# Designs tried in a protein design run: peptides against a protein of PDB entry 5OOQ. Part 110

Target 1, 227 residues: chain A of PDB entry 5OOQ
Amino acid sequence: YREDVRQVVTHPANALSFLQPGRLVEISVNGKDNYGWGAVVDFAKRINKRNPSAVYTDHESYIVNVVVNTMYIDSPVNLLKPFNPTLPEGIRPAEEGEKSICAVIPITLDSIKSIGNLRLYMPKDIRASGQKETVGKSLREVNRRFPDGIPVLDPVKNMKIEDEDFLKLMKKIDVLNTKLSSNPLTNSMRLEELYGKYSRKHDLHEDMKQLKRKISESQAVIQLDDL

## One batch from the design tools (peptide; made by RFdiffusion4, then SolubleMPNN)

Design b2_p19_4_s1 (from b2_p19_4, 7 letters changed)
Fold by OpenDDE base, seed 1:
Structure b2_p19_4_s1 (fold): chain B 227 residues (1-227), chain A 19 residues (1-19)
Amino acid sequence: as target 1 above (227 residues)
Amino acid sequence: SIKYVEENAENIKTLDVKL
């Protein structure tokens, strides 16, 4: 069901209006290269100059440029071409113990795992020296503030997806989640997370809950200097 | 307006299309 929801959410008819500059998106390229949360720079419709008759799927028909802060330091980032989603060999996220750098990568809609209900106020020129690193710092701060994950756009409440079949799907998911949440094991794990041995963890959780609520109620925009 | 980008060109060409 998660993949079905993702397909609907990342469809151009739904996603494009939420891919404003600074929108946070979770990136997974080729189903294996997880860059985590990045920030949208811009997007464009994909046109193949060499093959004008090329037909792309809906999810591959647009290119989204995103800033990520998880690029492996020894990746050939100099070979990246703006608006070319065919990434050079060796372009990958850093693994555990490896150093990472900030980069702007072009991706397709199909590489979006989720769309966050949070936007960064982006620099005017992301390609200027040091600007992507500034965004990278903001991304780190956001991740610090949301250790349990960045709030995702609600497909119905925020994205206003009103398709009847989709609504039925969402209702089924909600029922399943309710059943899972009623499981004593799930409740125990949740209680341990909520009421763990450290008062600081509880306070952080409550703060996060409040922030998530605030972001869910409105499409929040955070200034870079406020992060 | 949606921006169009020509892929696989030596230089990226951008076209603006108004919707």
Scores: peptide ipSAE 0.011, ipTM 0.458, DockQ to the pose 0.035
Fold by OpenDDE base, seed 4:
Structure b2_p19_4_s1 (fold): chain B 227 residues (1-227), chain A 19 residues (1-19)
Amino acid sequence: as target 1 above (227 residues)
Amino acid sequence: SIKYVEENAENIKTLDVKL
């Protein structure tokens, strides 16, 4: 059920305006590599210079650069390509007992598990020596201050997602969270149906989707310039 | 310090952490 909400929250029309520098995001790459909470550096529209005609899904159409402090120390970070979310082999988070380092990694929106209701004051030049490590220390301090977890943006109250089908989905999830259903399969199918309706609505209203995206992009750019 | 710094376009309070 959380995945359906995540798909809506991380859609560029909703997410981009909240990806300001220093925004905390929880990162899971390819659904397997959990880097924990990182800090947004910037984002850009995904461009394939070798194949300009490449079509990406909405969730793969932007690259978000994030500072993580959980990169495995022996990861081949030198092989990271700017704005390439296809990470080299061996790029992974540190496991328990392994040492970690700070790194900037390019991710897609699909790799965002959640968007935090917190922002770090970011260094002006994250590429300067020691700046990633400074952010890494700040991330550790934030995690220390929020032992129960970093607060997540509320999709409705904070992100102002007002789509009716999404609101119905959220209400259904709330009901399911409060009540153990005797028929989890039926409830799951209903949630999928509600998400499907939301998705189809966006597919049918491509112009509206594009407009929302453009508005979000414009707002994001303004916010980036103001910082 | 933790403070609300920015009101975004949606009139949302953003909590900024200055460390």
Scores: peptide ipSAE 0.025, ipTM 0.654, DockQ to the pose 0.077; fails the geometry check
Fold by OpenDDE base, seed 5:
Structure b2_p19_4_s1 (fold): chain B 227 residues (1-227), chain A 19 residues (1-19)
Amino acid sequence: as target 1 above (227 residues)
Amino acid sequence: SIKYVEENAENIKTLDVKL
């Protein structure tokens, strides 16, 4: 039930506070395109300029720009648009034996598989020539230093998720991980119910946070700087 | 050698890259 944990961890109310420049995140786009660990550049609220009334799910409501070092070399990266998570056809990670390049890709929160407990020092201007490649080298070095995997943020200890509904969800997951369920459907529905309660509560909290950000818009934007 | 750190959560803000 890793997906259930992922849904909670990647919810805007929890994730956004940990998406600082240089934060390592594990990326899987559309459940099939695994880019591995990348580094956060920036993020913003998703805005559809063509349809301002568009409503997105919580996990699709923010766009995160991330540097990856696993982009297939022949991918049409020139067609990538910042803050547009609808990736052009042909944008994919390199397969085994293929060459890769560094790229900045816009992803949704739903494309985050894990949030790492590490943050890279990022260049001030990631779009300057050679800067993506510098981050790419750093990513390779991090992976080399952590052969057993990059440490993931603990939802409770690190992310300080203390919500009662979340804790109940986690306990349910722990129980289900230790006990083979004879009725996976019933257990799945119960987990979805718990998540639903959590999500509804945090939807309101997210709305409040968004309102606060709009009121303090001048203070709500942080430019990427050297760390 | 690359530098990395473990950092605490920050306030939720919009982060922009200077172009």
Scores: peptide ipSAE 0.021, ipTM 0.586, DockQ to the pose 0.207
Fold by OpenDDE base, seed 2:
Structure b2_p19_4_s1 (fold): chain B 227 residues (1-227), chain A 19 residues (1-19)
Amino acid sequence: as target 1 above (227 residues)
Amino acid sequence: SIKYVEENAENIKTLDVKL
């Protein structure tokens, strides 16, 4: 059930407007490599220069660059390729007792476990020497200030997802969380059906196009103000 | 200091943490 909500929350039509620089996101790569909370640097639409006709799933169609402070110190970070979410072998979070370093890693939306209701003031140039480490210190400070966990964006109250089918899905999840589900499979099938209805009702492609336009307009305004 | 400073594009107050 949490996965169904995660799929909606991390869909480009919903997530991209909340992936501003400094946005905190909880990162899990390939369902096993938990980097904890990182900070968004930027994002871009995934383009395969070698295969321009490549079609990606919605959750794989964007690359998000994030600063993490949990990278294993001996990870081959020099092999990281900008805007390539296929991480080299050996890129992993530090285990208990291991030393960690700060790194910028490219991830897909599918690697976002949750989106936080917090933003860091990001350095202007994250690639400059020492800037990643500064962000890393800030991440540690945030974790210290929120011992019970970083607050997560509420899909309805914060993200303003007002779709009726999604609201029905959320209500069903709440009911299932409160009731000891005697039949998790039946309930899972029902949730999948509701999610299917949500995805079919929305022209997600058009929603993404409209969102991209709004983002581009906003970025243009920011660039004009910087200029 | 942690402040609610920025209204995002969706008019949502965001808690901003200074570095």
Scores: peptide ipSAE 0.025, ipTM 0.674, DockQ to the pose 0.072

Design b2_p19_4_s2 (from b2_p19_4, 5 letters changed)
Fold by OpenDDE base, seed 5:
Structure b2_p19_4_s2 (fold): chain B 227 residues (1-227), chain A 19 residues (1-19)
Amino acid sequence: as target 1 above (227 residues)
Amino acid sequence: SIKYEEENEENIKTLDVEL
């Protein structure tokens, strides 16, 4: 269910209007490299100059530049290419006990785990000396102020996602969360099992495929009407 | 169409972290 919600939230039709400079986003690259919360610099449509006919998925069709303060200090950050989301080997977050630095990394929408309801004030020139470190200090301060976690945008109230199938999904999740919160013995493992059982019982994977298709079709229609 | 910027600004808690 969380992944299904993430797919809808991070779809270009929903996410791009909330990726203003300074927007906080939680970053996980390739499902393994967790950079934590970073700040959006900008975004652009992905253009492959070498292969203009390249077809990207919706979640890979945009590049988001983000400042992170969790880059491993010995990562080859000098090899980072602007607007290239294929990160060089050795680019990774610092592990426990390792030193970290601030870096600007290009990511896809698929690497966004969550979108925060907070926005930082961003320097005009993030590439200038010391500016990314200033943002890094701001990120640390935000994490200090929110020890229980940075608030996430509400997909319905804040993002105004009005898709009927999505609203039904959110209502189901809320009901499940309420039922789980009422039972103190719900270990994290039981949540995953219940989500797994519920997903299997209600064929939510098919519902999500239909939702993704409807969103893609809606975008195609909007692009056709703007043409 | 980037028009959706203006109306949603009110609900965004801008944390002006004055450093």
Scores: peptide ipSAE 0.022, ipTM 0.600, DockQ to the pose 0.050
Fold by OpenDDE base, seed 4:
Structure b2_p19_4_s2 (fold): chain B 227 residues (1-227), chain A 19 residues (1-19)
Amino acid sequence: as target 1 above (227 residues)
Amino acid sequence: SIKYEEENEENIKTLDVEL
């Protein structure tokens, strides 16, 4: 059920409007490399210059650039290619007892474990020397302030996912959490139907996202001036 | 007490972590 919710939440039709600069996201690359919470820099539609006819799944069709502060210090970060989610060998999070550094990594939507209900103020030029480290300090401070975890966006209240099947899924999860009864099989079939519906909304969603991004950026600036 | 009110799209609380 958690994976089913994640698939809906991270679908482009839902996720992209919440991937504003500074948005906190929890990152797990290939389900193995857990970078923890990072901050969104930007995102772009995935383009394969070598194979323009390449078809990506919805969850692989966008690249999100994120700042992480958990990159292993000896990772070959110089080999990272902007907007290439295929990470070089040796790019991994630091393990316990290892030193970490800040890095900007390109990820797919499928590598987002959760979307946080928090947004950091981002430097204008994250690629400038020292700027990613500033974001890294902010991430450490956020983690310090939220020892029980960073609050996650509510899919219904915050993300306004109003699909009836999704709402039914959420209700089932609530019931299951109360009853500790696992019936995982019923939800997988409904997820496929949901993805089919979301895929059709993709084109309209890009235009709405650009507008929402501009509005959100303007509001974030206003809030900074009022604080 | 930083009241995390429900962030409506309109109320994205930008946490300005002034370090």
Scores: peptide ipSAE 0.019, ipTM 0.628, DockQ to the pose 0.113
Fold by OpenDDE base, seed 1:
Structure b2_p19_4_s2 (fold): chain B 227 residues (1-227), chain A 19 residues (1-19)
Amino acid sequence: as target 1 above (227 residues)
Amino acid sequence: SIKYEEENEENIKTLDVEL
């Protein structure tokens, strides 16, 4: 059920308006490489110039550039290609006892575990020397201030996801949390169906025009400067 | 300093999100 919620939350129709510069996002690449909380630099629609007919899934159709402060120090960060979400071999988070550095990594929406209800002040030029390290310090400070975890955007209250199928999903989750007796397997299949219906209701082409307007209007509920 | 290779083989168009 958490994965089904994540799929809806990270769908372009919902997520993009909250991916402003400095937005905190929790990152997991390939379901294994957990970078923790990073800060959004920017995002762009994924376009394959070599194969214009390439169709990406909704969750792979955008690239999000994120500053992380958990990159393994010996990772081949020099091999990182801007806007290429296929990370080079050896690009990974630092393990326990390893040293980490700050890096900007391109990720897909599918690599977002959660979207934080917190936004950092971002330098104008993140590529300038020392700027990513400044963001890295800010990330450490945020983690220090929120030892119990960074607050996550509420899908309904904050993100204003009002889709009926999604609301039904949320209600089912609530019921399952209260009713220990319901078969989780039968419910999981229904959730996948609900997401499938949700995805079909959204046309990314029309949504993109609307999203451009909504992105400018969307504000984070909590700003780092307000803390 | 992380040197990014400029080879944008996949030219991603940035959505004009002016903040």
Scores: peptide ipSAE 0.019, ipTM 0.477, DockQ to the pose 0.026; fails the geometry check
Fold by OpenDDE base, seed 2:
Structure b2_p19_4_s2 (fold): chain B 227 residues (1-227), chain A 19 residues (1-19)
Amino acid sequence: as target 1 above (227 residues)
Amino acid sequence: SIKYEEENEENIKTLDVEL
């Protein structure tokens, strides 16, 4: 069911309107290379100049350029080609104990694990010297502020996906989650994953509400000082 | 400074982080 939800969420008809510059997305390339949360730079329709008649699946038909801060330092990043999702050999995330760098990588929609309900203010020219590192610092700060994970867009409330079959799927998932919450033992692992996502959503929503309140209070104080 | 702007209830609640 999670994969089914992911397929719907990452479909061009749903995802593209939320892939604004600075949108946070969780990245997994080929189901193996987990880069964590990155920031969207831009996207474009995939065009094969060598084979104009190439037909791509919906999830492979667009290329998204994203800033990641988890690239292995010795990866051949100079071989990366904008809007080419076929990554050179050796392009991988840093493992534990390895040093990482910031890089812009082209990915397909299929490489998006989650779309976050957060946007970074992006530099005007991300390819300028030092700009991707600035985004990388911001990504680290976001991860620090959200230790339980970055809030994910709600497919129905935020993304406004109104497909009847999808809504039925979501209802089934909710029912299963509710039933799982009633049976403690089978609940722990799958519920920790699903409720880890949902509880992270609710706790993150509450944390976001508290943070918004603090920011609003701080802005009110700033406005009071400017009066 | 990270500014969290809630877009209005009618819009996607997006948290904007200033760099």
Scores: peptide ipSAE 0.026, ipTM 0.663, DockQ to the pose 0.069; fails the geometry check

Design b2_p19_4_s3 (from b2_p19_4 with Q3K F5E E13K S14T)
Fold by OpenDDE base, seed 5:
Structure b2_p19_4_s3 (fold): chain B 227 residues (1-227), chain A 19 residues (1-19)
Amino acid sequence: as target 1 above (227 residues)
Amino acid sequence: DIKYEEENEENIKTLDVEL
């Protein structure tokens, strides 16, 4: 159930408007590398310059640059390529007892576990010397202030996800959380079906938004040419 | 670089962490 909610929350149609600079996000890369809470720097649509015809899933179609303070100190951070979410071998979070450093890593939306209801003030130039470490200190301070965990955005109240199928899903989850007795397997298949329907509907919606943007950009370019 | 800056100000609790 949590995964199904995560899939909807992290879909571009829902997530991108909440990925402002400084937004806190909980990061898990490939379902195994948990970096904890990081801060969003920026995001961009994923463009494969080598293969422009590459088709990405919705959750892989954007790259989010995030500051983490949990990078293993001996990780080959110099091998990190801007806007390449395929991390080099050896890039991993520090384990217990290991030293960590601050790093900016490119991740996909699929690597976002949770979106926080908190936003940090970000430095104007995160690439400047010492700025990542400043954000790292802020992340530590936030974790100190919220020992019970960083508050997560409410998908309905905060994110204003109004999709009827999603609302039904959330109601079912609430009922299931109150009624622990229902078989999780039957509910997971139904959630996957609901997500599949949601994804298809939102893919169309995102395509429409992109089309509207292209139209607006084209109109803006036309207005600039008419000036 | 499509920056979606829809500042929905109302739902962002900015923690003023004095960096």
Scores: peptide ipSAE 0.034, ipTM 0.643, DockQ to the pose 0.047; fails the geometry check
Fold by OpenDDE base, seed 4:
Structure b2_p19_4_s3 (fold): chain B 227 residues (1-227), chain A 19 residues (1-19)
Amino acid sequence: as target 1 above (227 residues)
Amino acid sequence: DIKYEEENEENIKTLDVEL
């Protein structure tokens, strides 16, 4: 059920409007590499220059650049390609006892575990020397302030996901949190129907352009120095 | 300043959290 909610929340039709610069997101790459909470830099529609006709799933159709402060220090970060979510071998989070560094990594929507109800003020140029480290310091401070976890956006109250099938799913989850017994298989079928509705209802490309404009207009970049 | 945004598509209420 949590995965079912995650799939709806991270669908482009729902997620993109909340991926403003500085938005905190919890990152799990390929369901294995947990980077923890990172900060969104930007996002773009995934373009394959070698194969312009490449079709991606909805959750793989966008690339989100995020600052993480949990990258293993000996990871080959120099091999990272901007807007390429296929991470080089050896790119991983630091394990317990290992040193970490700040890095900007490209991820897909499918690698977002949760979207936080927090937004950092981001540097104007995250690629400038020392800027990702500044964000990394802010991420550490946020984690310090929220020891019980960073607040997650409410899919209904905050994200305004009003799809009837999703609301039914949420109600079912609430009932299941009280009753462990309901069959996960029935919810997966409903998700496919939900995705089919979202994919048909939204011109994701046009929506992205509109969102980028709105995001750019709303970004009075408040400098991190005021933190 | 951590902003808590009660974000909807139309009205992102950024709550300025003083850091």
Scores: peptide ipSAE 0.025, ipTM 0.622, DockQ to the pose 0.150; fails the geometry check
Fold by OpenDDE base, seed 3:
Structure b2_p19_4_s3 (fold): chain B 227 residues (1-227), chain A 19 residues (1-19)
Amino acid sequence: as target 1 above (227 residues)
Amino acid sequence: DIKYEEENEENIKTLDVEL
């Protein structure tokens, strides 16, 4: 169920309007490499120059550049290619006891675990010397201020996801969280079916326009100098 | 101090990915 909510929240129609520079996102690459909370630099639609007819899944159709402060120090960060979400071998977060550095990594929407209700004021040139480290300090300060976790955007209240199938999904999750549901397997299959219906009903182009207009949500913005 | 801004950025950049 959490995965089904994540699929809807990270769908381009819903997520892109919240991926402004400095937006905090929780990052998990390939479901294995947890970088924790990072800050969005920018995003772009993924286009294959070699195969213009290449069709990506909705969650792989955009590349998001994010600053992380948890990159393993000996990771081959020089091999990182901008806008290539296929990370080189050895690119990983630091484990316990290992030293970390700040890096900008390209990720897909599928690598976003959560979208935070916080936005950092980002440097104009994040690639300039020392700027990533400044963002890294701000990320540490945010984590210090929110020891119980960074607040996540509410899909309904903040993201204004009003799709009936999604609302039904959320209600089911609430019921499952409150009730030790006797049959978790039956409920998971039904959630996948609801997401399938959502994906079929929503053409990315029309939904992005409608959602962008509806999202007049106040974002909590933290200045880097105030952190 | 946390400031609240209502920003809706419509600017989607298109990038070519080399395989």
Scores: peptide ipSAE 0.023, ipTM 0.547, DockQ to the pose 0.045; fails the geometry check
Fold by OpenDDE base, seed 2:
Structure b2_p19_4_s3 (fold): chain B 227 residues (1-227), chain A 19 residues (1-19)
Amino acid sequence: as target 1 above (227 residues)
Amino acid sequence: DIKYEEENEENIKTLDVEL
């Protein structure tokens, strides 16, 4: 059930509106490399320049750049390619007893374990010298302040996921947290139906994003004409 | 010190970390 919820929460139709700069996200790459909580820099639709016809799943169709403070110090961070979520060999989180550094890594939505209900003020230029370390200090401070864990966005209250089947799933989970009763297989079949609905919402989200960009561009042009 | 901003319409808790 947790994975089912994660799939819905991290779907572009739901997640993208909450991936503002500074948003905290919990990161797990390839189900093995746990970077812990990082801060969102930005995101973009995944484009394969070498294979423009490449089709990605919804959860792989966007790249999210995140600042992490748990990168192993000897990781070949210089080999990181912007907007390439296929990480070079040796890029990994520091293990216990190893030294870590701050890095910006590109991840897919599928690498998001959870979305936090916290947002950091981000430097204007995260790539400038010392800026990622500033975010790294902020992440450490957040972790210090939330020893029981960073608060996660409520899918219903915060993310406004109002799909009836999802609400039923959440209610079942709440009931199951009190009573371990319902069959996982029945819920997985309903997720496919949910994804069909999210596809339409995703299209609307992209349209809105394009519209916002056009508005911002138009406003920038108007400001230039008024100067 | 981290200051929390008021919850905006997006239910975002913004942390201002003054170093």
Scores: peptide ipSAE 0.034, ipTM 0.610, DockQ to the pose 0.071; fails the geometry check

